Peptides against a protein of PDB entry 6D0Y. Designs and how they scored, part 13

Target 1, 225 residues: chain A of PDB entry 6D0Y
Amino acid sequence: ETEDHLESLICKVGEKSACSLESNLEGLAGVLEADLPNYKSKILRLLCTVARLLPEKLTIYTTLVGLLNARNYNFGGEFVEAMIRQLKESLKANNYNEAVYLVRFLSDLVNCHVIAAPSMVAMFENFVSVTQEEDVPQVRRDWYVYAFLSSLPWVGKELYEKKDAEMDRIFANTESYLKRRQKTHVPMLQVWTADKPHPQEEYLDCLWAQIQKLKKDRWQERHIL

## One batch from the design tools (peptide; made by RFdiffusion4, then SolubleMPNN)

Design b1_p9_6_s3 (from b1_p9_6, 3 letters changed)
Fold by OpenDDE base, seed 3:
Structure b1_p9_6_s3 (fold): chain B 225 residues (1-225), chain A 9 residues (1-9)
Amino acid sequence: as target 1 above (225 residues)
Amino acid sequence: SFEELLSQL
């Protein structure tokens, strides 16, 4: 395959096809594997780019990377290194929307057997440890908690299956922080139903409640959070 | 290792 053709194949995977998505992903993984000896660096760059720029295809590209990692053990590690470098760059550039998405992407790579569960737990431990930092803006603490909580829909089930005690500790620390943090005092917006008014809830408290419900439901998502 | 990289975040 030419480099231009590889780019087209990678960018278009998951679009309308006569074949199933699974079949297309397996086929593409085979093509990419065959081209790794000649185009490894190009393929890594392309996958990193589409992973970052096409958030609507998150699970498609995590699955593709998982398939490639199963075929070539070293590929997954090199890809993760590239993604972590990109995460660091996003944080340095104050691109927090991209940064949180990259954390979600890395989280889903655990399900694809590219990242080990203990490694992801360690990452989240580091994130929540920021809440214990002194003399830092609350917005910094809040962001790392948000990045952690907002990633759990993608990886919470796997992490609790393998590291339940460690996850419970992280949850306890998170809950403690959420109780003690300063909340903005603003007039509440309310949605009125036929039964009762529903007051506006602070965004992290709301997310926490949603994650607690998801955990209670054994990580079976019934609706998009 | 990528574990080491993750720990650096």
Scores: peptide ipSAE 0.076, ipTM 0.846, DockQ to the pose 0.018
Fold by OpenDDE base, seed 5:
Structure b1_p9_6_s3 (fold): chain B 225 residues (1-225), chain A 9 residues (1-9)
Amino acid sequence: as target 1 above (225 residues)
Amino acid sequence: SFEELLSQL
């Protein structure tokens, strides 16, 4: 395969085809595996790029990485390292939306057996520990809580199945923080009805309520968060 | 290791 052809294959996976998505992913994984000896760096870069630029294909690319990792090339580890570096860069550049997405991507990699559940729990423990930092802006604390909570739709089930006690501790710490933090009201974001103004809920409190419901529903998602 | 990196984020 040429580099250009690999780029085309990676970018177009999941598009309309006569074959199933699963079949196409397995086929692509085979092609990429065969080309890793010659194009590993290129493939890594391409996958990192499409992971960032094509959020609509999140599960496609996490699955692809999972398939590659299952072929015993240590590719998954190298990819995760690259994604962690990208996450750090995004945070450093104040690209918080990209950073949150990357955390979600990493979260879904747990389902693809690329990242171990204990490792993800450790990351979330570290995130929530930021709430205990003194003399830092609340926006920093809030962001890490948001990153944690907003990723749970992708990984909460797996983490509670394997690390329920640790997850409960993280939840308790999160709840404690949410109760003691300063609440923010933004009138311009308030939704109005024809008859009455809709009550505005603080965004983290709202997300917390949604995640609590999801947890109660055994992580079976009924509504888009 | 990448696991160590994850825990340090």
Scores: peptide ipSAE 0.077, ipTM 0.848, DockQ to the pose 0.018
Fold by OpenDDE base, seed 1:
Structure b1_p9_6_s3 (fold): chain B 225 residues (1-225), chain A 9 residues (1-9)
Amino acid sequence: as target 1 above (225 residues)
Amino acid sequence: SFEELLSQL
């Protein structure tokens, strides 16, 4: 009964309430903290589940984990371990959309002081190192670059503030890869009567340009990527 | 270590 109640509370947090979201999160963190001695495994599993299944609540659950980690400094590490296991399983199952979302979730955990910036840099170094692997499909290399670049809106500012030299190296390696990779040029069907049809930019090149602009703007978002 | 886990992804 207590477990079912916890599930309901965790799933419903961030929904319309008479109280502020911050108040609700603090309240829930207090309830979960009190139950950790008896239900730690269940709470970890529930949080991993909602983190995976409710992408619209990403910042809510990263914040909640951050609050719990502040109350119990061991909780964050155990949660991250569970999320990494889930990421590995998603990749093994070829669930690449889930996998990229999990990388974004982990990225936002840096802002919540659950994951240290150097650890996230190390993860991204590992991702970009896949571009140097021989005898692997380009789609594999492209995915890891995509996962890296698409996560930077959530964590790029923090990583450059703390590890600018390392990030510059990762960017240089990424740029080098993007220049040498095979690109499929789909000519825009001239049906666009627009006077100057810009050729449709390849999706990774487009993302790279967006991230370069974001970096130039000091990671201040002015538009939805 | 936590860092080692993240680097093994």
Scores: peptide ipSAE 0.079, ipTM 0.849, DockQ to the pose 0.018
Fold by OpenDDE base, seed 4:
Structure b1_p9_6_s3 (fold): chain B 225 residues (1-225), chain A 9 residues (1-9)
Amino acid sequence: as target 1 above (225 residues)
Amino acid sequence: SFEELLSQL
């Protein structure tokens, strides 16, 4: 069955082969393009599924979607819409780890020319605007900030190249929120040397510091965050 | 639209 074959091809891309990954991705994009007239919905669903379930292949599938979008100019938009719907469902189901991964996936789609930089900036503006919501749990505010910051390793460079002023505003709002939010009790996580205590930083503060360093280093990672 | 979907997050 053609559908089963497509599933196999999509799921196995990036695995060991005699050909380069780039060649395999181009080949697969060609196959998928040819089958879009008959199997568009299936292909879309499969790509959404692997994008969600195979985080280790994030860049493989974002690249594949990028290649396919270049061949079929409508496909990328439909895929992104499906991914956003999935993101909403993940949030409703309290699957926050999946949700943050989906945001990261969408972020990398900017690099693949599937999502425009201004659109991603708008998404992050919306995320950080949650910090201004009244009468909501801090965990909600924290998650959206986390989702934003955790995605910047994949897209921060591109966004600052194109929308530096807007990104600076988002950063300022983020910093302001981090200063005023209630921190969890970190003393229990302090690292003690013989005579000098080293307090463990709160997780969002730690992430913020890492992202600030990454930004300072012009978005060139020295180590995996 | 994409923008409309974003506004709903």
Scores: peptide ipSAE 0.071, ipTM 0.842, DockQ to the pose 0.017

Design b1_p9_6_s4 (from b1_p9_6 with E5K E7S)
Fold by OpenDDE base, seed 5:
Structure b1_p9_6_s4 (fold): chain B 225 residues (1-225), chain A 9 residues (1-9)
Amino acid sequence: as target 1 above (225 residues)
Amino acid sequence: SFEEKLSEL
């Protein structure tokens, strides 16, 4: 395999094919595994790149990484480390939109058996713990809560199945913070319907309500968040 | 480990 061919394969996976997506992913995982001795660095970089730049293929690439991790655990670990480094870099650069997406990507890696549920719980505990810091601006505290809540559609089911007590604690802390934080009024967040204007709700309160409903619905999505 | 690094975020 050439580097260009690998790039093409990785970028095009999930597109129309005569074979099933699952078959293509298994095939690609096999090809990538075989080429790791020669192209590990390139493959790692490519996977990190597409993970960041192709959000529409999130589940495709998390699944691919899951398959690779099953074949080569060390490579899976290296990939996660690379993604964590990227997350840290995004945070340092104040690229919060990229950062939140990376948290979501990492969250879905739990479903793919790449990241252990306890590790993800620990990350979320750390995120929510920022709300207890007095010298941190509220915007920073809000972001960590947002990152946590926004990721739960991808991992909430798994985390509650394995770490329900810890998750309940995180939820309690989150709720407590949301009650005591200063709320903002942003007119552009108002949604108007033909019949009834929807009351403006603060964005974190709105997200919290959505997540509470999702939790109540046993993490089965009925609505797009 | 990468798991430890993850928990440090």
Scores: peptide ipSAE 0.028, ipTM 0.707, DockQ to the pose 0.019
Fold by OpenDDE base, seed 2:
Structure b1_p9_6_s4 (fold): chain B 225 residues (1-225), chain A 9 residues (1-9)
Amino acid sequence: as target 1 above (225 residues)
Amino acid sequence: SFEEKLSEL
């Protein structure tokens, strides 16, 4: 059945092929577009599922969605809405690993012209604003900062190109929070050099430093974070 | 192959 074939194609895109990935994605986008009148809901569900379950194919599926969005703008919007709903559900279920991945996925959708930069900035503003909330656990505040910072490798360049002032404000708020939060030092791999232990850094502080470096490097990724 | 499956649609 066509539906089963669609599932197979969606799941297997990006695997070994005689054609380029780009060609396959264009082809698949065309097929999916043609089938939207009959299978929109199924296609939407499938894309949401693979987006969540196959993190190794993040850029493949964001690109695919980008191509579909270019062909069918309404579908792209519906997909984003579905992903936002999924993010909310993940948060409600305390599935924070899935949630942070979804934020990264949404972040990369900005690069694929599915989500507008201002919308992503607004999302991050909302995330970082949690740090200003009273009577909330620090773990919650930390998570939203983590989700924000962890997503910047995928979208920081685009956001600073278009919304530098707003991003600077978010960064300032983030920095302020990181300075005032209670730090828990989790044991990390300690490297000894000349009888001096390498300083251990708290995970958010470490991530912050990495992001600051990335920003300094104009968001040109030189090393895997 | 992916191409074969694609061609079937």
Scores: peptide ipSAE 0.032, ipTM 0.721, DockQ to the pose 0.184
Fold by OpenDDE base, seed 1:
Structure b1_p9_6_s4 (fold): chain B 225 residues (1-225), chain A 9 residues (1-9)
Amino acid sequence: as target 1 above (225 residues)
Amino acid sequence: SFEEKLSEL
């Protein structure tokens, strides 16, 4: 019964409540901490499952894990290990959509003080290093660059605050790769603005430009109202 | 509610 209740609580956290989300997360973290001696493996599995299957609650679950990590550092480490294992499995299974989401999740765990900034930098160094491998298809290289760049909105500020020199190196390597990679020119369907055909920018080039702007803006997101 | 479920644990 306790196990079923834990599952329900974990799945429903962040839904409409009379209490604040922060209060609910703190309460849940306390309950989970108390049950770790008896249900550690189950709690770990449940958290990994909801983290993977409920992307709309990413920040809720990263925050929850952050709270748990503060209470039990060993559990936080085991959770990260499980998520990294899941990332490796997703990559092996060619589930790239899940894999990129997991990278974003891990990235946000840096903000929650679960993953150290140097560890995330090392992961991104490994990703970008794939671009230097000779016998790797470009689609694979592009994916690792995409995974890196698309995660920076969540963690770029923290990484540059702590590891600016290393991040600059990664950026330089990324820029170099983007300049030398093959690009498919998709002719813009002239349907939009006949007057000023802006060539449709390639998706990675577009993402790169967005990240460069974000970096220039000191990683402050402007909400487009 | 979530709170009620928490209180039952």
Scores: peptide ipSAE 0.032, ipTM 0.705, DockQ to the pose 0.180
Fold by OpenDDE base, seed 4:
Structure b1_p9_6_s4 (fold): chain B 225 residues (1-225), chain A 9 residues (1-9)
Amino acid sequence: as target 1 above (225 residues)
Amino acid sequence: SFEEKLSEL
């Protein structure tokens, strides 16, 4: 087995095959596990790379990592550590698009039994706590709220099943922040009704409403408008 | 196919 071959397999998993995706993932996980003694660092780097660069395959790679974690717990932990490090780096570099995706990826890792629900809750608590920071730009506060809310479709169900009280607290804090934050309404963002002009709903308010509905619908995504 | 590639490992 060569590094190039491993790279090819990792990059191409989930593509059209005569076998089921599940079968292919199990097979790949087995191969990767067997090659960890020789190619651990490379495999780790490859998985981190594809996780970052192929957002369309998010669930494929979270599942793969989940399978690997089940086979090699230490590797799974190292992967998470690498992803967290990458998240921190992205935040430090103001690469917010990558950062939010990484949060979503990590969120889905909870479903794959790679990250414990309490750990994810703690992360979200930390995110929402940024809203309480003084003398920071609102855009920073807003981003952490956005990162939290936008990740809930991937993990909200699991977190509420295991940490409902803590999640409710986070939600309450989020709601409080959203009510008090500065909202920018520009005339061009007005929605005209028959008799009264109304501003378009602000993007975080809109997201909040969607998440509230999702929560109400027991995190069933078919109900997302 | 992916399975063919796996078999080559």
Scores: peptide ipSAE 0.033, ipTM 0.711, DockQ to the pose 0.177; fails the geometry check

Design b1_p9_7_s1 (from b1_p9_7, 4 letters changed)
Fold by OpenDDE base, seed 1:
Structure b1_p9_7_s1 (fold): chain B 225 residues (1-225), chain A 9 residues (1-9)
Amino acid sequence: as target 1 above (225 residues)
Amino acid sequence: SEMEERLKP
């Protein structure tokens, strides 16, 4: 395949086709594997780009990377390294929306057998450890908790199957933080919604409650969070 | 494993 044709194939995968998505992904993985000797750098950059810029195709591209990783384990590693670099760059650039999306993408890569469960647990341990940092803005602490909790719908099941004790510790630390953090705007919002039977919850408390319910349901999603 | 080290800083 030519370089330009590879770009087209990668960008258009998952679009309406006469073939199944699974068949198309397997076919594309084979094409990309064959072209790695000549176009590895280009393919790597293309995959990183579409992974970052096409969030609607998250599961398509995580699956594709999973297939490629199975064919070429070293390439899978290089891809993960590139995505981690991108995450760090996004954080440095204060692009927190991109950063949280990248965490979700990496989370789903665990399901695709590209990232090991222990590695993802370690990442989340690092995130939650930010809550223990002194002399930092609460917004920083809150963001890392948000990034952790908002990624669990994609990977919570796998992590608890493999690392239940470690995950319980992370949850305990998260709960402890949520109890002690400042919630100055909650009372004001409650006044505005006083007609509701339940007080309006703060966004992280609300997310926490949703994740606790998901965990209780053994990570079987029954509704959109 | 090599896979377990992929996310290590």
Scores: peptide ipSAE 0.038, ipTM 0.746, DockQ to the pose 0.020
Fold by OpenDDE base, seed 5:
Structure b1_p9_7_s1 (fold): chain B 225 residues (1-225), chain A 9 residues (1-9)
Amino acid sequence: as target 1 above (225 residues)
Amino acid sequence: SEMEERLKP
């Protein structure tokens, strides 16, 4: 396989074909595995790139990485390491939108058996622990809570099944923080209130309410509130 | 496990 061909295969996976998506992903994983001896670095870079730039294909690429990890465990580890490095770089560069997406991507990798549930719990514990930092801007504390809560739709079920006690502790700490933090009104929310006199709710409080409902519904998304 | 250590800071 040529480098250009690999790029085409990786970028086009999930598009309309005569075969099922699962079959195509399995086939592609086989092709990529066979080419790892010659193109490991290229494949790694391509996967990192599409993971970041094609959010609409998040589950496709997490599944692909899961399949590759099953075939080559070391490669799966290298991919996770690369994504963690990218997350750190995004945070350093104040690219918070990219950073939160990367956390979601990593969260879905737990479902694909690439990242262990305890490791993800530990990451979220670290995020929520930022709320206890002294002499830091509230925006920093809020972002880490946002990153945690906004990732739970992808991994909350798995984490509660395996680490319910630890997750409950994280939730308790999060709730405590949300109660004591200074609430701010974000102007962006005002655009949606034009048609219905809905009380302006703070964005983290709103997200918290959504996640609480999702948890109550056993992490099954039925209604986009 | 190696997998559990992948996200260690």
Scores: peptide ipSAE 0.040, ipTM 0.753, DockQ to the pose 0.020
Fold by OpenDDE base, seed 3:
Parts: C-alpha cells; sequence; structure tokens
Structure b1_p9_7_s1 (fold): chain B 225 residues (1-225), chain A 9 residues (1-9)
C-alpha cells in the first residue's frame, strides 16, 4: 500500500460499500497491521487526525483502533498516548468542544478493549475532583462535570459493571455539587405541552436528569439524548 | 496491567 492509498482507505471506511462495515473494518485492520513496519508513524497520525476531525465516525474509528490494538498491542498504546496528548493540548488551547469530544472518544475506547475501565474511572474521579477546588471559576467546575456526564452514554454501562462502588461515589459527589452550585435565573422559557407547561431546566440539571434516567434504565438508550 | 497504565491524566 502506498501512503496515499492508506489515507484514502482510512478516510473512506464506513462509507457505502457492498460489504458489511464489520468486514471492511477487519480488512482495513489487516492492511494497516501489515504496513506498520513501513508506515507506523504515518498510520498513527492519520488515525489521530480522523478520530478528531470526523466525529460522525466515532464508533467506526474506535472499533478500528480496537481491532488494531488486538493485533498490535504496542501500537494501541501509542495511539492512546497520542490522543491523551491531544486532549491536553485542546484544554491548553481552550478548545473545549474538541476536548469534550476526545473524552467521549476515549470513553468508547473502553468498550473496544483499548483502555481499561479502572483507568477511565480514575480520569472521571479527577474530573469531578475539580468541583472541590477552591477559588476557581464555576465555569471550570461545570465543564468537567459536563465532560463526565456527557461521556457516560458511551461508557457508563461498562464502568458500573466493573466499578460500581467507585462510580456511585463519583455520582454522589456530582449530585452534591449540582445542588450547591449557582444556577442562572433562566427566563421562564416554558415548553408548552398538551398536558401542562414546564419551565426550562438549567442545562446541567437537565443533563443530570437524563443521565439518572439512563442509569435507571440500565444504560439502555431508548432515544438519543 | 499495562492496559490500566495507558490512561494517565
Amino acid sequence: as target 1 above (225 residues)
Amino acid sequence: SEMEERLKP
């Protein structure tokens, strides 16, 4: 494979094909593995790039990395290291949209057996610990809580299956913070339903309610949050 | 495990 061809294959995976997505991913993983001796750095860069720039293909690329990690464990490690570096860079650059997406991407890598559940729990513990920092803006605290909660649809099931006690502690700390944080006076934008109007909830309170419902439903999504 | 060490905050 030429470098240009590898780029095309990686960018176009998941598009319309006569073959199943699973077969295409397995085939691509095999091609990439075979070319690692010659193009490791190029392949690593390409995967990091598409992972960041094509959020609509999140599960495609996490699955691909999972397959590749199973074939070459060291490469999987290098990929995770690269993504963590990118997360740190995004935070330093105040690119919070990219940062939260990267947390979600890393979360789904737990399902793909690339990242261990205890490691993800530790990351979320660190995020929620920011709520206990003194003399920091609430927006900082809110962002880390948002990053945690908004990632749970992708990893909450796995984490509760393996680390339920630790997750319950994180949830308790999150709930405590949400109760004591300052809430903006939302102009009563009311959603009028046929039954009764209800006030618009604050965005983190709304997300919290959605996540609690998801947890109650055993992490089985019935609708897109 | 080595896998558990991959994610460093």
Scores: peptide ipSAE 0.054, ipTM 0.784, DockQ to the pose 0.021
Fold by OpenDDE base, seed 2:
Structure b1_p9_7_s1 (fold): chain B 225 residues (1-225), chain A 9 residues (1-9)
Amino acid sequence: as target 1 above (225 residues)
Amino acid sequence: SEMEERLKP
């Protein structure tokens, strides 16, 4: 495959096809593997780019990377390293929306056997540990908690299956922080009944409640969070 | 493991 053709293949995977998505991903993984000797850097850059720019295809690209990792373990490692570098760069640039998405992407890579569960737990431990830092803005603490909680729909099941004790500790620390942090009440949609208004929850408290419910439901989503 | 070393904090 030519370099330009690889770009097309990578960008268009998951679109309408006569074949199943799984078949297409396997096929693409094979093509990419075969071209790694000639186009590794390009393929790496392309995958990083589409991973960042096409959030609607998150699971497609995590799966693709999982397949590639199975074929070429070193490439999988290089991809993860590239994504971690990108995460760090996003944080440095204050691109927090991209950063949180990257954390979510990395989280789903655990399900694809690209990242080990203990490594993701360690990352989340580091995130939640920011809440214990002194002389840092609450917005920083809040963001890392948000990044952690908002990623759990993609990886919470796997992490609790393998590292339940460690996850419980992280949850306890998170809960402790959420209880002691300053609440910011901004106008949000409120639902009223004839008898009483529903209480308005702060966004992290709301997310926490959703995650707690998800945990209670054994990480099986019954609705989109 | 090598996989565990991929995500270093």
Scores: peptide ipSAE 0.054, ipTM 0.788, DockQ to the pose 0.020

Design b1_p9_7_s2 (from b1_p9_7, 3 letters changed)
Fold by OpenDDE base, seed 2:
Formats: structure tokens, sequence, C-alpha cells
Structure b1_p9_7_s2 (fold): chain B 225 residues (1-225), chain A 9 residues (1-9)
């Protein structure tokens, strides 16, 4: 395959086809595997790019990387390294939306057997440990908690199945932080009843409640978060 | 980097 053709194949995977998505992904993985000897760096770059630019195809590309990793064990590691570098760059550039998405992407790679559960737990431990940093803005602490919580729909089940004690500790630390942090309220977001106002819950508290419910429901999503 | 080391497959 030519480099241009590879780009087309990677970008278009998951689009409507006569074949199943699974079969298409398996086929593409085979094509990419065959071209790794000649185009490894290009393929890595392409996958990193589409992963970042096409968030609607998150599970497609995590699955594809998983399939490639199964065929070429070292590929997954190199891809993860590239994504971690990109995460760092996104944070440096204050691109927090991309950054949180990348964390979510990495989280789903655990399900695809590219990242080990203990490694993801360690990352989340590092994130939540930011809440203990001194002389830093609350927005920094809040963001890392947000990144952690926002990623749990994609990986919480797997992590609790394999590292329940460690996850419980992370949850306890998160809860402790949420209780002590300064909360902001927006009056315009309040729901009013006849006699009593119902202020909108602070966004992290709301997310926390949603994640707690998801955990209670054994990580089976019953509604969109 | 500690983060990078933590996310090794």
Amino acid sequence: as target 1 above (225 residues)
Amino acid sequence: DEMEKALQP
C-alpha cells in the first residue's frame, strides 16, 4: 500500500460498508501489519492524528490499535508513548478539551489490551495526587479530577475488576477533595419551584454523583452522562 | 517522566 492509500484507509474505517465493522477492522489491521516494515512511523503518525481529530471514532481506533498490538506487540507501546507525548503537549498548549479526550482514549486502550490496568490506575493515582499539591490553582486540581472522573465510563469496570482496593483509595481521595474544595454556583442555572429554589449542582459534584451511580450500577451505562 | 513510565503497556 502507498502512504496516501494508507491514510485513506485509516481515515475511512468505520464508515458504511457491506461488511461488518469488526471484519473491516481486522482487514485493515492486516493491511497495516503488512506495511509496518516499510511505513511504521507513518502509520503511527496517522493513527495518532486520526485518534485526535476524530473523537467520534474513539472506539474504532482504540480497537484498531488493539488489533495491531496483538499482531505486533511492540506497536502498542510506541503508540501509547506517542499519545502520552501528545497529551503533554496538549496540556502545555492549554488545549484541555483535547487533553481530556486523550485521557479517555488511553482509558479505552485498557479494554483493548494495549495498556495494562495497573498502569492506568497509576496514572489516575497521579492525577488525583494533584489535589494534594500546595500553592497551585484550584482549577488545576479540578481539571485532573475531572479528567479522571470523565474517563471512568470507559475503564471503570475493568479497573475495579482488577484493582478494586487501589480504586477505592482513589475514590476516597477524590471524595475528600470534593468535600473541601471551594464550590461555585450560578444562580441563573437554578431550577425554581413555587416556593423554593433548587440551585444547580456544581459541575464536579454532579459528575461525581453520576460516576457514583454508574459504579453502583456495576458500570453499566443506563443513560448518557 | 513519571506519567510516561506509569502508562507503559
Scores: peptide ipSAE 0.051, ipTM 0.811, DockQ to the pose 0.019
Fold by OpenDDE base, seed 5:
Structure b1_p9_7_s2 (fold): chain B 225 residues (1-225), chain A 9 residues (1-9)
Amino acid sequence: as target 1 above (225 residues)
Amino acid sequence: DEMEKALQP
């Protein structure tokens, strides 16, 4: 395959086809596997790019990487390393929305058996440990808690199935932090109804409540977070 | 990097 052809195949996967998505992904994984000896770097770059630029295809590309990783190649590890580098770069560039998305992407890679559950737990432990840092802005502490909580819809089930005790500890630490942190009021974000003015919770408190409900529902999502 | 270390087996 030519580089241009590979780009086309990777970008177009998941689009309307005579074949099933699963069949197309398996086929593409086979093509990419065959081309790894010659185009590994290009394929890595392409996958990183589409992962970032096409968030609507998150599960498609995590699955694709999972399929490649299952073909007995260390490609998954190299891809994860690249995504972690991108995450760090996003943080350095103050692209916090992209950074959070990347954490979600990594979270879904656990479901695809690219990242081990214990590794993701360790990452989240590191995130929540930021709340214990002294002499740092609260916005830093808040962001890492947000990154953790906002990723749980993608990986909470798997992590609690395999590492429930560790996850409970992380939750306890998170709850403790949320109780002691300074709350901010953002009137501009409040939605007022003519009939009943409803005070809205602070964004992290709101997210925490949503995640607690999701956990209670055994990680079966019923509502859009 | 702490994050990289966390992902390493």
Scores: peptide ipSAE 0.055, ipTM 0.813, DockQ to the pose 0.018
Fold by OpenDDE base, seed 1:
Structure b1_p9_7_s2 (fold): chain B 225 residues (1-225), chain A 9 residues (1-9)
Amino acid sequence: as target 1 above (225 residues)
Amino acid sequence: DEMEKALQP
């Protein structure tokens, strides 16, 4: 396959086809596997690019990487390293929307058996440990907690199945932080004297409540968070 | 760094 053809195949996977998505992904994985000896760097770059620029295809590309990894090639590890580098660059550039998306992407790679559950737990431990840093702005602490909590819908089930004790520790630390952090005056949002004022919660408290409910429901999602 | 190392297989 030529480089241009590979780009087209990678970008268009998951679009309307006469074949099933699964069949198309398997086919593409086979093509990419065959070309890795000659085009590994190009394929790596392309996958990183589409993963970042096409968030609507998140599960398509995580699955594709998973399929490649299952073909007994260490490409998955190199891909993860590239994505981590991109995450670091996003943080340096203050592109926090991209950064949180990348964390979610990495989270779903656990489900695709590209990233081991213990590795993701360690990453989240590192995130939550930021809450213990001294002389840093609260917005930094809040962001890492947000990145952790907002990624759990994609990986919480797997992590609790394999590392429940460690996850409970992370949750305890998170809860402790949320209790002690400074909160904005929620009463300010009570401006609408509606007949039945819904109690307004701070955004992290709200997210925490949602995640606690999800955990209680055995990570079976009924609503889009 | 520590984060990158943590995500290694």
Scores: peptide ipSAE 0.052, ipTM 0.811, DockQ to the pose 0.019
Fold by OpenDDE base, seed 3:
Structure b1_p9_7_s2 (fold): chain B 225 residues (1-225), chain A 9 residues (1-9)
Amino acid sequence: as target 1 above (225 residues)
Amino acid sequence: DEMEKALQP
C-alpha cells in the first residue's frame, strides 16, 4: 500500500460500507500489519493523529489498535508511548480538553487489551495523589480529579473487576478531597419542574454523584452522562 | 517519565 492509500483507509474506516464495522476493522488491521515492516513510523503517526483529531471515532480506533496489538505487541507499546507523549504535550500547552480526551482514549485501550489494568490504576493513583499536594492551586487538583472521574465510564468496570481494593482506596481519597475542597456558592436553582426540584450542583459534586450511581449500577450505563 | 512508566502495556 502507498502512504496516501494508507491514510485514506485509516481516515475513512467506520464510514458507510456494505460490510460490518468489525469486518472492516479486521481487514484494515491485516493491511496495516502487512505494511508495518515498511511503514511502521507512518502508520504510528497516522493513528496518533486520527485518534486525537477524530473523537467521534474513539472506539473505532481503540479497537483497531487492539487488533494490531494482538498481531504485533511491540506496535501497541510504541503507540501507547506516542499517546503519552501527546498527553504531556497537551498539558504543557494548556490544552486541557484534549488532555482529558486522551486520558479517556487510554482508558478505553484497557478494554482493548493494549494497556494492562494495573498500569491504568497506577496512573489514576498518580492523578488523585495531586489532591495531596501542598501550595498548588485548587484548579490543578480539581482537573486531575475531573480527568479521573470523567474517564471511569470507559474503564471503571474493568478496573473494579481486576483491582477492586485499589480502586476503593482511590475512591475514598477522591471523596475525602471533594468534601474538603472549596466550593463556589451555588444557590438552590431549580432546573426542572416545581414538583420535582432538581437543584443546580457544583460540577465536580455532580460528576461524583453520577459516577457513584454508575458504580452502583455495576458500570452499566443507562443514560448519557 | 513517571506517567510513561505507569502506563506500560
Scores: peptide ipSAE 0.050, ipTM 0.807, DockQ to the pose 0.020

